# Peptides against a protein of PDB entry 4Y8H, part 66

Target 1, 222 residues: chain A of PDB entry 4Y8H
Amino acid sequence: TTIVGVKFNNGVVIAADTRSTQGPIVADKNCAKLHRISPKIWCAGAGTAADTEAVTQLIGSNIELHSLYTSREPRVVSALQMLKQHLFKYQGHIGAYLIVAGVDPTGSHLFSIHAHGSTDVGYYLSLGSGSLAAMAVLESHWKQDLTKEEAIKLASDAIQAGIWNDLGSGSNVDVCVMEIGKDAEYLRNYLTPNVREEKQKSYKFPRGTTAVLKESIVNICD

## One batch from the design tools (peptide; made by RFdiffusion4, then SolubleMPNN)

Design b2_p21_6_s3 (from b2_p21_6, 13 letters changed)
Fold by OpenDDE base, seed 4:
Structure b2_p21_6_s3 (fold): chain B 222 residues (1-222), chain A 21 residues (1-21)
Amino acid sequence: as target 1 above (222 residues)
Amino acid sequence: GVGVESLEDIEARQKELLEKT
Protein backbone atom coordinates (compact mmCIF):
# COMPACT_ATOMS: atom_id res chain seq x y z
CA THR B 1 0.00 0.00 0.00
CA THR B 2 1.24 3.46 -0.93
CA ILE B 3 -0.18 6.97 -0.70
CA VAL B 4 1.54 10.16 -1.81
CA GLY B 5 1.02 13.89 -1.98
CA VAL B 6 2.82 16.43 -4.14
CA LYS B 7 2.50 20.19 -4.17
CA PHE B 8 2.77 21.97 -7.50
CA ASN B 9 2.93 25.62 -8.52
CA ASN B 10 -0.80 26.24 -8.17
CA GLY B 11 -2.14 23.41 -6.04
CA VAL B 12 -1.65 19.91 -4.72
CA VAL B 13 -1.98 16.34 -5.99
CA ILE B 14 -2.64 13.22 -3.97
CA ALA B 15 -2.52 9.65 -5.22
CA ALA B 16 -3.21 6.20 -3.84
CA ASP B 17 -2.50 2.59 -4.68
CA THR B 18 -5.94 1.01 -5.01
CA ARG B 19 -4.99 -2.61 -5.67
CA SER B 20 -7.05 -3.97 -2.82
CA THR B 21 -10.26 -2.47 -4.14
CA GLN B 22 -9.98 -2.60 -7.91
CA GLY B 23 -10.59 -5.34 -10.44
CA PRO B 24 -8.99 -8.78 -10.48
CA ILE B 25 -5.96 -7.56 -8.60
CA VAL B 26 -4.70 -9.20 -5.44
CA ALA B 27 -6.89 -7.96 -2.64
CA ASP B 28 -5.91 -7.78 1.00
CA LYS B 29 -7.29 -6.42 4.23
CA ASN B 30 -5.26 -3.24 3.97
CA CYS B 31 -5.87 -0.75 1.18
CA ALA B 32 -5.33 2.84 0.17
CA LYS B 33 -8.13 5.06 -1.04
CA LEU B 34 -8.84 8.70 -1.73
CA HIS B 35 -11.59 10.27 0.36
CA ARG B 36 -13.39 13.55 -0.05
CA ILE B 37 -13.56 15.68 3.08
CA SER B 38 -15.02 18.61 1.19
CA PRO B 39 -15.14 19.50 -2.49
CA LYS B 40 -11.65 21.03 -2.37
CA ILE B 41 -10.18 19.06 0.53
CA TRP B 42 -9.30 15.42 0.01
CA CYS B 43 -7.27 12.84 1.84
CA ALA B 44 -5.45 9.67 0.96
CA GLY B 45 -6.09 7.07 3.61
CA ALA B 46 -4.32 3.83 4.29
CA GLY B 47 -5.30 1.00 6.61
CA THR B 48 -8.59 -0.82 6.70
CA ALA B 49 -11.07 0.54 4.20
CA ALA B 50 -13.77 0.66 6.84
CA ASP B 51 -11.67 2.64 9.31
CA THR B 52 -10.51 5.30 6.90
CA GLU B 53 -13.87 5.69 5.23
CA ALA B 54 -15.79 6.00 8.47
CA VAL B 55 -13.45 8.60 9.92
CA THR B 56 -13.25 10.72 6.80
CA GLN B 57 -17.01 10.67 6.36
CA LEU B 58 -17.53 11.88 9.89
CA ILE B 59 -15.00 14.68 9.57
CA GLY B 60 -16.38 15.57 6.18
CA SER B 61 -19.85 15.91 7.61
CA ASN B 62 -18.62 18.11 10.42
CA ILE B 63 -16.63 20.29 8.05
CA GLU B 64 -19.62 20.68 5.79
CA LEU B 65 -21.84 21.69 8.68
CA HIS B 66 -19.28 24.17 9.89
CA SER B 67 -18.90 25.61 6.41
CA LEU B 68 -22.63 26.05 6.05
CA TYR B 69 -22.93 27.61 9.46
CA THR B 70 -20.14 30.12 8.89
CA SER B 71 -20.85 30.63 5.18
CA ARG B 72 -17.15 30.18 4.52
CA GLU B 73 -15.20 27.69 2.51
CA PRO B 74 -13.64 24.94 4.58
CA ARG B 75 -10.01 25.29 5.58
CA VAL B 76 -7.53 22.46 5.18
CA VAL B 77 -6.08 23.21 8.59
CA SER B 78 -9.53 22.80 10.13
CA ALA B 79 -9.88 19.38 8.58
CA LEU B 80 -6.39 18.52 9.75
CA GLN B 81 -7.11 19.57 13.31
CA MET B 82 -10.32 17.59 13.43
CA LEU B 83 -8.69 14.51 11.96
CA LYS B 84 -5.75 14.77 14.31
CA GLN B 85 -8.06 15.03 17.27
CA HIS B 86 -10.55 12.33 16.38
CA LEU B 87 -9.02 9.97 13.82
CA PHE B 88 -7.83 7.26 16.12
CA LYS B 89 -10.97 7.13 18.22
CA TYR B 90 -12.76 5.38 15.39
CA GLN B 91 -10.15 2.91 14.24
CA GLY B 92 -10.25 -0.84 14.54
CA HIS B 93 -7.38 -3.22 15.18
CA ILE B 94 -5.36 -1.71 12.34
CA GLY B 95 -4.21 1.85 12.68
CA ALA B 96 -4.79 4.22 9.79
CA TYR B 97 -2.58 6.98 8.45
CA LEU B 98 -3.56 9.86 6.20
CA ILE B 99 -2.27 12.42 3.79
CA VAL B 100 -4.54 15.47 3.92
CA ALA B 101 -4.46 17.99 1.11
CA GLY B 102 -6.50 20.72 -0.47
CA VAL B 103 -6.99 24.31 -1.48
CA ASP B 104 -8.78 27.08 0.39
CA PRO B 105 -8.76 30.88 0.41
CA THR B 106 -5.40 30.79 2.19
CA GLY B 107 -3.72 28.68 -0.50
CA SER B 108 -2.77 25.06 -1.13
CA HIS B 109 -1.80 22.72 1.66
CA LEU B 110 -0.32 19.25 2.15
CA PHE B 111 -0.16 17.44 5.50
CA SER B 112 0.22 13.94 6.86
CA ILE B 113 -1.05 12.28 10.02
CA HIS B 114 0.86 9.31 11.33
CA ALA B 115 -0.49 6.42 13.34
CA HIS B 116 1.08 7.80 16.50
CA GLY B 117 -0.74 11.10 16.00
CA SER B 118 2.03 13.34 14.72
CA THR B 119 1.49 15.76 11.86
CA ASP B 120 3.97 16.69 9.15
CA VAL B 121 4.05 19.46 6.57
CA GLY B 122 5.84 19.05 3.28
CA TYR B 123 6.07 19.74 -0.40
CA TYR B 124 5.83 16.00 -1.01
CA LEU B 125 4.93 13.10 1.26
CA SER B 126 4.60 9.32 1.08
CA LEU B 127 3.16 6.78 3.49
CA GLY B 128 2.55 3.03 3.47
CA SER B 129 4.48 -0.16 2.92
CA GLY B 130 5.79 1.18 -0.36
CA SER B 131 6.57 4.62 1.03
CA LEU B 132 10.35 4.20 0.92
CA ALA B 133 10.32 3.26 -2.73
CA ALA B 134 7.90 6.08 -3.42
CA MET B 135 10.04 8.54 -1.49
CA ALA B 136 13.08 7.56 -3.51
CA VAL B 137 11.24 8.63 -6.64
CA LEU B 138 9.97 11.82 -5.04
CA GLU B 139 13.39 12.81 -3.73
CA SER B 140 14.94 12.17 -7.11
CA HIS B 141 12.50 14.10 -9.24
CA TRP B 142 10.71 16.71 -7.14
CA LYS B 143 11.60 20.31 -7.87
CA GLN B 144 10.22 23.74 -7.16
CA ASP B 145 7.48 25.11 -9.36
CA LEU B 146 6.20 21.81 -10.72
CA THR B 147 3.39 22.06 -13.22
CA LYS B 148 0.15 20.23 -12.59
CA GLU B 149 1.06 17.62 -15.19
CA GLU B 150 4.53 17.12 -13.76
CA ALA B 151 3.09 16.71 -10.28
CA ILE B 152 0.54 14.15 -11.47
CA LYS B 153 3.26 12.17 -13.18
CA LEU B 154 5.57 12.40 -10.22
CA ALA B 155 2.87 11.22 -7.83
CA SER B 156 1.92 8.38 -10.15
CA ASP B 157 5.51 7.31 -10.65
CA ALA B 158 6.01 7.30 -6.92
CA ILE B 159 2.93 5.12 -6.40
CA GLN B 160 4.11 2.75 -9.10
CA ALA B 161 7.44 2.41 -7.39
CA GLY B 162 5.61 1.50 -4.21
CA ILE B 163 3.44 -1.03 -6.02
CA TRP B 164 6.45 -2.64 -7.61
CA ASN B 165 8.07 -2.84 -4.22
CA ASP B 166 5.08 -4.64 -2.73
CA LEU B 167 4.00 -6.98 -5.53
CA GLY B 168 6.67 -6.78 -8.17
CA SER B 169 4.06 -5.99 -10.82
CA GLY B 170 0.99 -3.99 -11.70
CA SER B 171 -0.24 -0.44 -11.38
CA ASN B 172 -3.56 0.78 -10.12
CA VAL B 173 -3.58 4.43 -9.15
CA ASP B 174 -6.25 6.94 -8.24
CA VAL B 175 -5.36 10.62 -8.38
CA CYS B 176 -7.00 13.78 -7.10
CA VAL B 177 -5.88 17.21 -8.29
CA MET B 178 -6.76 20.29 -6.28
CA GLU B 179 -5.79 23.49 -8.05
CA ILE B 180 -6.37 26.99 -6.74
CA GLY B 181 -9.29 28.63 -8.45
CA LYS B 182 -10.56 25.41 -10.01
CA ASP B 183 -12.76 22.48 -9.15
CA ALA B 184 -11.03 19.43 -7.77
CA GLU B 185 -10.45 16.67 -10.30
CA TYR B 186 -10.69 13.06 -9.17
CA LEU B 187 -9.09 10.68 -11.65
CA ARG B 188 -10.16 7.14 -10.88
CA ASN B 189 -7.93 4.41 -12.27
CA TYR B 190 -5.53 6.95 -13.65
CA LEU B 191 -3.09 4.12 -14.10
CA THR B 192 -4.03 0.51 -14.70
CA PRO B 193 -1.97 -2.61 -15.27
CA ASN B 194 0.10 -2.72 -18.45
CA VAL B 195 0.39 1.05 -18.74
CA ARG B 196 3.56 2.08 -20.51
CA GLU B 197 5.96 4.49 -18.94
CA GLU B 198 5.65 7.98 -20.36
CA LYS B 199 8.30 10.58 -21.00
CA GLN B 200 8.46 13.32 -18.40
CA LYS B 201 8.34 16.23 -20.84
CA SER B 202 5.46 14.94 -22.93
CA TYR B 203 3.27 13.29 -20.38
CA LYS B 204 -0.37 12.68 -21.27
CA PHE B 205 -3.14 10.98 -19.39
CA PRO B 206 -3.03 7.25 -20.00
CA ARG B 207 -5.85 5.32 -21.66
CA GLY B 208 -6.53 3.60 -18.39
CA THR B 209 -8.23 6.64 -16.91
CA THR B 210 -11.81 5.54 -16.37
CA ALA B 211 -13.53 8.35 -14.50
CA VAL B 212 -13.04 12.03 -13.85
CA LEU B 213 -15.09 13.81 -11.22
CA LYS B 214 -15.16 17.52 -10.54
CA GLU B 215 -15.97 18.84 -7.10
CA SER B 216 -16.86 22.41 -6.18
CA ILE B 217 -18.62 24.51 -3.57
CA VAL B 218 -20.09 27.98 -3.77
CA ASN B 219 -20.17 30.27 -0.76
CA ILE B 220 -21.63 33.74 -0.42
CA CYS B 221 -18.55 35.11 1.32
CA ASP B 222 -14.93 34.22 1.91
CA GLY A 1 11.20 17.95 1.02
CA VAL A 2 9.72 19.16 4.25
CA GLY A 3 7.84 22.41 3.96
CA VAL A 4 9.46 25.64 5.03
CA GLU A 5 6.53 26.58 7.23
CA SER A 6 5.64 24.83 10.44
CA LEU A 7 2.09 23.86 11.20
CA GLU A 8 1.96 26.63 13.76
CA ASP A 9 3.11 29.17 11.22
CA ILE A 10 0.54 28.02 8.72
CA GLU A 11 -2.22 28.22 11.29
CA ALA A 12 -1.12 31.67 12.35
CA ARG A 13 -1.03 32.88 8.78
CA GLN A 14 -4.46 31.48 8.09
CA LYS A 15 -5.86 33.09 11.19
CA GLU A 16 -4.44 36.42 10.15
CA LEU A 17 -5.93 36.09 6.69
CA LEU A 18 -9.30 35.24 8.14
CA GLU A 19 -9.19 38.25 10.40
CA LYS A 20 -8.50 40.50 7.45
CA THR A 21 -11.50 39.19 5.61
Scores: peptide ipSAE 0.007, ipTM 0.441, DockQ to the pose 0.018
Fold by OpenDDE base, seed 5:
Structure b2_p21_6_s3 (fold): chain B 222 residues (1-222), chain A 21 residues (1-21)
Amino acid sequence: as target 1 above (222 residues)
Amino acid sequence: GVGVESLEDIEARQKELLEKT
């Protein structure tokens, strides 16, 4: 499994491979890895698919109730906090970790939550078995002021790198785009790479290394 | 006990991250 998130100039993109694996076996090539918490807040799930879905549904319901009560659009940080608390509470029983992203009145946001209770904040993130390969792509090609299209491409390329690292063969990629001032755009089966396209060799990205700003928050268990 | 970050702390970190860019 590989999940990624990428911030761009006016929003955030998340992407996931759609493989459902039971051990070394691919059980389903079209399992949804992206989940809607609210209209403009989505998450990408890694780990046990059933756990991810159950968690996101619970948080989604709570966020909806809160939004109705306050008459305010949901905030990504609220979803993050609730997800984090839930994962902590059931630590050891839930083998899921998440990338949480979205847009709200305060802007665009991108977070990751690890099952062991850490949260990362950044402009780009990757999780899953292919996360190292994905991160290599992200670190090499992420830059400030990405366009929507560039961010989608970057996220997709990162997912593909993760897929190839794990299986050496293609899989489906789902993408969700959350742009400020627009409705969320869910792109199911955006890419179905079967063959490693030689085109990955010609990353004409300008060598401008933008400083990776990542903050990790470690929760210490007493 | 696992310390849970407050919403305010998360927002503050986000703000700081944005200011560093």
Scores: peptide ipSAE 0.020, ipTM 0.504, DockQ to the pose 0.043
Fold by OpenDDE base, seed 3:
Structure b2_p21_6_s3 (fold): chain B 222 residues (1-222), chain A 21 residues (1-21)
Amino acid sequence: as target 1 above (222 residues)
Amino acid sequence: GVGVESLEDIEARQKELLEKT
């Protein structure tokens, strides 16, 4: 598995490979590792796929309930705290580690959570068995004030590095873009092995990108 | 790179915002 997060000038991007392995066996070539917690808060899951999905669904449900009760847009830090508490409670029993990212009225945020509940904050992050290769790309090419397009490219390049250097990573690249003031854009199979995407100066989202639900005003705190 | 704002600071800001709402 390779998952990454990259902050850009007006939001955050997360990306993941789609390979699922069971030991030496590729169990699924197109496993979704990006999960929606709320419309504008997503996570990339690594470790046991079943665990990551279960955790994110639980937190998503709780966040939704909280949002409904308070009539407020969910906060990334709220999701983070809930995830931390859950993972900490079941430390050693859940093999999940996550990158959590999103936008809220306080800005864009990018966090990572380890299985034991520790968290990191960063402008760019990578986790998974391919994380070292991915991090090498991120560290080499990340800069402040990335454009959305640059961030998407950087994230995808990092995932690809993970794919090339890790047997546990592979297949396609999924991307989710969370930009302040916009709906989240989930780009399933942004890169596929058979599609050499030429260096497009301007990334045009593939036709059929489903915008996720509600427009909200978000303050920039980046 | 590590974020400029600490998690603790972010959480504190969130709490403040919640109290004002």
Scores: peptide ipSAE 0.007, ipTM 0.425, DockQ to the pose 0.018
Fold by OpenDDE base, seed 2:
Structure b2_p21_6_s3 (fold): chain B 222 residues (1-222), chain A 21 residues (1-21)
Amino acid sequence: as target 1 above (222 residues)
Amino acid sequence: GVGVESLEDIEARQKELLEKT
């Protein structure tokens, strides 16, 4: 399993492979690993699919209730907090990692949550068994002020790198685009053109690319 | 850069951003 998140100039993209991984067994099932928390807040789950679905549904319900009560659009940080608390409470029972992303009145946001309760903030994130391969792609190609299309491609390329790392072959990718001022766009079975297995072995910074300083904020369990 | 930020700090920052919008 590989999940990624990528911030772009006007929003955030999350992506996931369509495979189900249960231990050493990788099943080529077209499973949605992207979950809607609210209309403009989505998450990608790595680990047990059932756990991620259950958690996100619960938090989604809570966020909806909170939004109704406060008459405010849901905040990504609120979803993050609720997810973090839930995952921490049931650590050891829920084998899930999450990327939480979305847009709200404060802008676009991208977070990750580990089962033990730690959280990260960054311009791009990768989790799952193929996360290292995915991260190599992200680190090599992420830049400031990505367009939506560039971000979608980058996220998809990163996921595919993760898939190749795990299986040695490409597969479909699910993508969710959350752009400020727009409805969320879910792209099922997205395929990027010109993705070849041979390219995965040598992801380097493109010539002429300025090194981008990776900024990440690590949130400690509270 | 890489930094450590608490959830509380993140929330405070977001609140500030909201107030400025």
Scores: peptide ipSAE 0.013, ipTM 0.456, DockQ to the pose 0.029

Design b2_p21_6_s4 (from b2_p21_6, 16 letters changed)
Fold by OpenDDE base, seed 1:
Structure b2_p21_6_s4 (fold): chain B 222 residues (1-222), chain A 21 residues (1-21)
Amino acid sequence: as target 1 above (222 residues)
Amino acid sequence: ATGVETAEAIAARQAAWKAAH
């Protein structure tokens, strides 16, 4: 997995790769790792897909109820605090780590949360197995006062660095743009490589391996 | 899909990126 967040002059961008792996197997090539907490607050999930989705859905529901009760727009720091408390309560038994980003009446925000409930703040962040390759791109090319377009490009270039340098990352790039005064723009498959992965034309199974007569791809991101 | 790139275009960008870093 490679997930990134980038602040720009008027908002925040998050991006993710779409590869899902189950051990040594690519389980899904088009996993959605960007999750909506609220209309203007999104997260990118890494770790166990089921854990990241379940946590973000729970916090999304609680934020919605809180917003309705208070008649207030959801705040990114409120989502962050709820996520942090939830992850900390499970003491890292939840394999989830997140980039949380959004816009609210206080401005644009970008945070990370680790499985043990620690949080970081930055203008750019990367997490996942491809995070080092992504961070090298971010550190090299991030500047103050990025435009929306420059931030989308930088986030996409950082995800591509993860895809190219990490076997746990791959396939497409998803993007979500959260700009102040606008609705969130979810760009599913913003980049789609039309790479016919060469079908591994011959995995010779060791003698005594039963031929797989039926393959079922289970999407673990649904 | 909002952006579809050919395998050749991806390989070219990957090569250009690797050459620049």
Scores: peptide ipSAE 0.005, ipTM 0.306, DockQ to the pose 0.039
Fold by OpenDDE base, seed 4:
Structure b2_p21_6_s4 (fold): chain B 222 residues (1-222), chain A 21 residues (1-21)
Amino acid sequence: as target 1 above (222 residues)
Amino acid sequence: ATGVETAEAIAARQAAWKAAH
């Protein structure tokens, strides 16, 4: 897994790869790792997908109830605190590592949470098995005052670095953009590396025809 | 438009990324 978050001038972007693995096996090529806590608060999950989903759904429900009770838009720090308390209560027995991001009336926020309930704050963050490769991209290309488009690109490039350098990461890139004063944009499969071309019309080839999938001529004579 | 990138477009982006870094 590779998950990232990037702050930009007017919001925050999170991104994730879509590979799910069971040991050495790719179990799912299009696993959703971006989860909605509230309309404007999303998280990216690393670790056990089931634990990540269960935690985010529970906190999402509690945040919704809290928002209704207080008649206030949910706060990212409230979601963070609830997630932190939940993960800490289980002392790392929940295999969930999260990047939590969103916009609220106090602005844009980006946090990470480790399975044991520790939290980090940053303008850019990465987690998962591909996090080092992603972080190398983030550290190299992050600047203050990123545009939305620059932040989406940076987040996507960081995820791709994870995909290319980490066997635990791969397939597509999902993106969620949370901009102040706008609805969240969930860009499922924002990058779709290796989408099988729509089944080319079933050409019935005669028996004995081998489909040439790719031909590359390499001149070996220099 | 969810841009479906071909394997070739990905390879080109990878090459461009490697050339930029």
Scores: peptide ipSAE 0.018, ipTM 0.370, DockQ to the pose 0.043
Fold by OpenDDE base, seed 3:
Structure b2_p21_6_s4 (fold): chain B 222 residues (1-222), chain A 21 residues (1-21)
Amino acid sequence: as target 1 above (222 residues)
Amino acid sequence: ATGVETAEAIAARQAAWKAAH
């Protein structure tokens, strides 16, 4: 998994790859790792997909209730605190790593949460098995005062670095843009670098053959 | 127009990224 978050002038972008793996096996090529907590607060999940989904749904429901009771737009820090308390209560028994991002009446926010409930704040963040490759791109190309378009590009380039350098990451890039004063823009399959050519033939391979799902030849000799 | 880049635009972007890195 590769997940990233990038702040820009008027908001925040999160992005994720769409590969789900079970050990060495690609279980799903189009796994959704971006989850809505509220209309303007989204998270990207790394670790166990079931844990990330269950946690985000629980917190989403609680935030919705809280927003109704308070008659206020939900705050990203409230989502963060609830997620943090939940993950901390389970002290790593929940295999969820999250990037939490959004916009609220106080501005744009980007946070990460580790499985043990520690939290980081940043202008750019990466998590998952591809996080090092993603972070190298983020550190190289992040600047202050990014435009929306520059931030989407940077986030998607960072996810692509994870897809290319991490076997646990791959397939497509999902993006969610949260801009102040706008609705959240969920760009499912924003990049589809592995558009399967139309299967010219359905080959029934004999038992014991694995379909090659992606071949990348990197010439190391320059 | 859903912001889904065409396969050609994606390929061009990937090529531009590979050239910039």
Scores: peptide ipSAE 0.025, ipTM 0.496, DockQ to the pose 0.033
Fold by OpenDDE base, seed 2:
Structure b2_p21_6_s4 (fold): chain B 222 residues (1-222), chain A 21 residues (1-21)
Amino acid sequence: as target 1 above (222 residues)
Amino acid sequence: ATGVETAEAIAARQAAWKAAH
């Protein structure tokens, strides 16, 4: 898995790869790793997909209830605190790592949460098995005052670096953009770099054909 | 759902991207 978050001038972008693996096998090429907590608060999940989804659904329900009771828009820090408490309570039982991002009345926010409930804050973050390759791109190209378009490009380039350099990452790139004063923009399959061109020829080799792997022409001069 | 693309919008965007690259 490769997940990233990038802050820009008016909001935050998160992105993820879409590969799911079962040992050495790609089980799903189009796994969704971006999850909605609230309309303007999203997370990217690394680790066990089922754990990530279950945690984010639980916190989403609790945030919705809290928003109804308070008559206030949900805050990213409230989602962060609830996720942190849940992950800490289940230390070693929940394999989830999260990037949590969103917009609220206090502005745009980007956080990470580790399985043991530690939290980081940054302008850019990466997690998962491809995180080192993603971070190399982020560190090289991140600048202050990124535009929305520059942040989407940077996040997608960072995920692609994870896809190319990590066997645990791959397939497509999903993106979610959370801009202040706008609705969230979930861009499912923003990039599809592994779209196999339809093999114009199904090389159905007839049964009994052996592939010639090497042909050597030996000129026997008499 | 607000902010989630439809399957048709995804397909159109993917086709446009493929045509531009």
Scores: peptide ipSAE 0.027, ipTM 0.509, DockQ to the pose 0.022

Design b2_p21_7_s1 (from b2_p21_7, 11 letters changed)
Fold by OpenDDE base, seed 2:
Structure b2_p21_7_s1 (fold): chain B 222 residues (1-222), chain A 21 residues (1-21)
Amino acid sequence: as target 1 above (222 residues)
Amino acid sequence: DAAARAARAAALGTDGVVVRE
């Protein structure tokens, strides 16, 4: 997996690759690793796919209830705290590594969470097996005061570095853009750089392609 | 139809999300 988050001047972008693996097997070529916690708070998940999906759904439901109870829009720091406390309770046995991002009444936010419940903050972040390939791109091209378009490009270039160089990453780039004062933009398959060309040949050979080298008639009736 | 999109977004819990597939 390669997941990234990048802050820009008026919001935050997250991106992910679309490969799912089971050991050496590609289980899914086009899985979704971007999860909605709330309309304007999204996360990218690495680690155990079932755990990333289940924990984000659980916290998403609890954030909705908390929003109703407090009469306030959901906050990224509330999602961060709830995820952190839940993951820490399970001592790293819930294999979720998350980049959590969003916009709320306090502004735009970008955080990471590890399975043991540690958290980081940054203007750019990467996680997963492709994180070093992604970070090489981020460290080379990140600047302060990115535009929306520059941040989407930087995030997608960082995911592509994982697609090309990490065995655990592949296929497509998914993007979610969260800009202050706008609806979130979920761009499923924003890039599809691995579309297979038409098959030039078929394994449907004409009859007689395999020559009969020898024939023997065996009488099986007494 | 904007109303049909809003009703679908509400039913999917995607209010405030623009999905581009």
Scores: peptide ipSAE 0.034, ipTM 0.514, DockQ to the pose 0.028
Fold by OpenDDE base, seed 3:
Structure b2_p21_7_s1 (fold): chain B 222 residues (1-222), chain A 21 residues (1-21)
Amino acid sequence: as target 1 above (222 residues)
Amino acid sequence: DAAARAARAAALGTDGVVVRE
């Protein structure tokens, strides 16, 4: 997995690859690793896919209830706090490594969460097996005051570094853009750089390519 | 329930997601 988050001048972008793996096996070529906690708060998940999905759904439900109770838009720091307290309670047994990002009435936010419940803050972050490949791109090209378009490009280039250089990452780039004062923009398969070419030949030969040399019919039911 | 949720989501500004495939 390669997941990234990048802050820009008026919001935050997160991106992910779309490969799911079971050890050396590609289990899914086009899985979704971007999860909606609330309409304007999204996360990217690395680690155990079931845990990332389940924990984000649980906190998403609790954030909706909290929003309804408080009569306020959900805050990214509230989602962060709920996630970290939940993960910490389970002492790393819930294998969720998350980049949590969003916009709320206090502005744009980008955080990471580790399975043991530690949290980090940054202008750019990467997690997963492809995180070093992604971070090499981020460290090389990140600057202050990125535009939306520059941040989408930087995030997608960082995910591509994971796709090309990490065995645990592959296929496509998913993006979610959260800009202040706008609806979240979820770009499923924003890049599809691994479309399989048409096969040169078919192994389905015409009937009669191999002659039948002998046939025998045996009744097995007496 | 769905209509009350939609009205409350609109009142809270939490109804908007643009999905592009």
Scores: peptide ipSAE 0.083, ipTM 0.489, DockQ to the pose 0.024
Fold by OpenDDE base, seed 5:
Structure b2_p21_7_s1 (fold): chain B 222 residues (1-222), chain A 21 residues (1-21)
Amino acid sequence: as target 1 above (222 residues)
Amino acid sequence: DAAARAARAAALGTDGVVVRE
């Protein structure tokens, strides 16, 4: 997995690859690793896919209840706190490594969470097996005061570095853009750089490729 | 109906989300 988050002038972008793996096997070529916690708070997940999905749904439901109870829009820091406390309680046994990002009435936010419940803050972040490949791109091309378009490009280039160089990453780039004062833009398959070409030859053998040399009919009923 | 679309978006939790496939 390669997941990234990048802050820009008026918001935050997160991006992910779309490969799911089971050891050496590609289980899914086009899985979704971007999860909605709330309409304007999204999470990218690395580690155990079931744990990333389940924990984000659990916190998403509790954030909705909390929002209704408080009569307030959901805050990224509330999601962060709930996620980290949950993960810490399970001492890293819930294999969720998350980049949590969003916009709320306090502004735009970008955080990471490790399975043991530690949290980081940054203007750019990467997690997963492709994180070093992504970080090499981020460290080379990140600047302050990124535009939305520059941040989407930087995030997508960082995911592509994981797609091309990390065995655990592949297929497509998914993007979610969260801009202050706008709806979140979920761009499923924003880039599809690994579309399989048409097979040059068919492996359908013509009839008669294997000749019948001998036939015998045996009655098995007495 | 815009109200029916808004209610459906709210029920799906996609209110305030633009999904592009």
Scores: peptide ipSAE 0.036, ipTM 0.459, DockQ to the pose 0.028
Fold by OpenDDE base, seed 4:
Structure b2_p21_7_s1 (fold): chain B 222 residues (1-222), chain A 21 residues (1-21)
Amino acid sequence: as target 1 above (222 residues)
Amino acid sequence: DAAARAARAAALGTDGVVVRE
């Protein structure tokens, strides 16, 4: 997995690759690793896919209830706190490594969370097996005061570094853009750099392509 | 074939779905 987050002048972008793996097996070529916690708070997940999905849904539900109870729009720091407390309670046994980002009445935010419940803050972050490949791009090209377009490009370039160089990452780039004063833009398959070309040959064979060498009828009932 | 590529993209969900919420 390669997941990234990048802050820009008026918001935050997160991005992810779309490969799911089971050891050496590519289980899914186009999985979704971007999860909605609330309309304007999204999370990118690395680690155990079921844990990332389940924990984000659980916290998403509790954030909605908290928002209703407090009569306030959900805050990224509230989601962060709920996630970290939950993960800490399970002492790293919930295999969720998260980049949490969003916009709220206090501004734009970008955080990371590790499975043991530690949290980081930054203007750019990467997690997953492709995180070093992504970070090499981020460190090379990040600057202050990024535009939305520059941040989307930077995030997508960082994910592509994971796609090309990390065995655990691949296929497509998903992006979610959270800009202050706007709806979130979830760009599913924003880049599809690995579309397989048309097969040169058809493997549809007519009946009789495999010769019958011998036939025997065996009665299996008396 | 562009139509075969489009059908495959649709089947794989690679058409670039924009969700705004």
Scores: peptide ipSAE 0.061, ipTM 0.420, DockQ to the pose 0.035

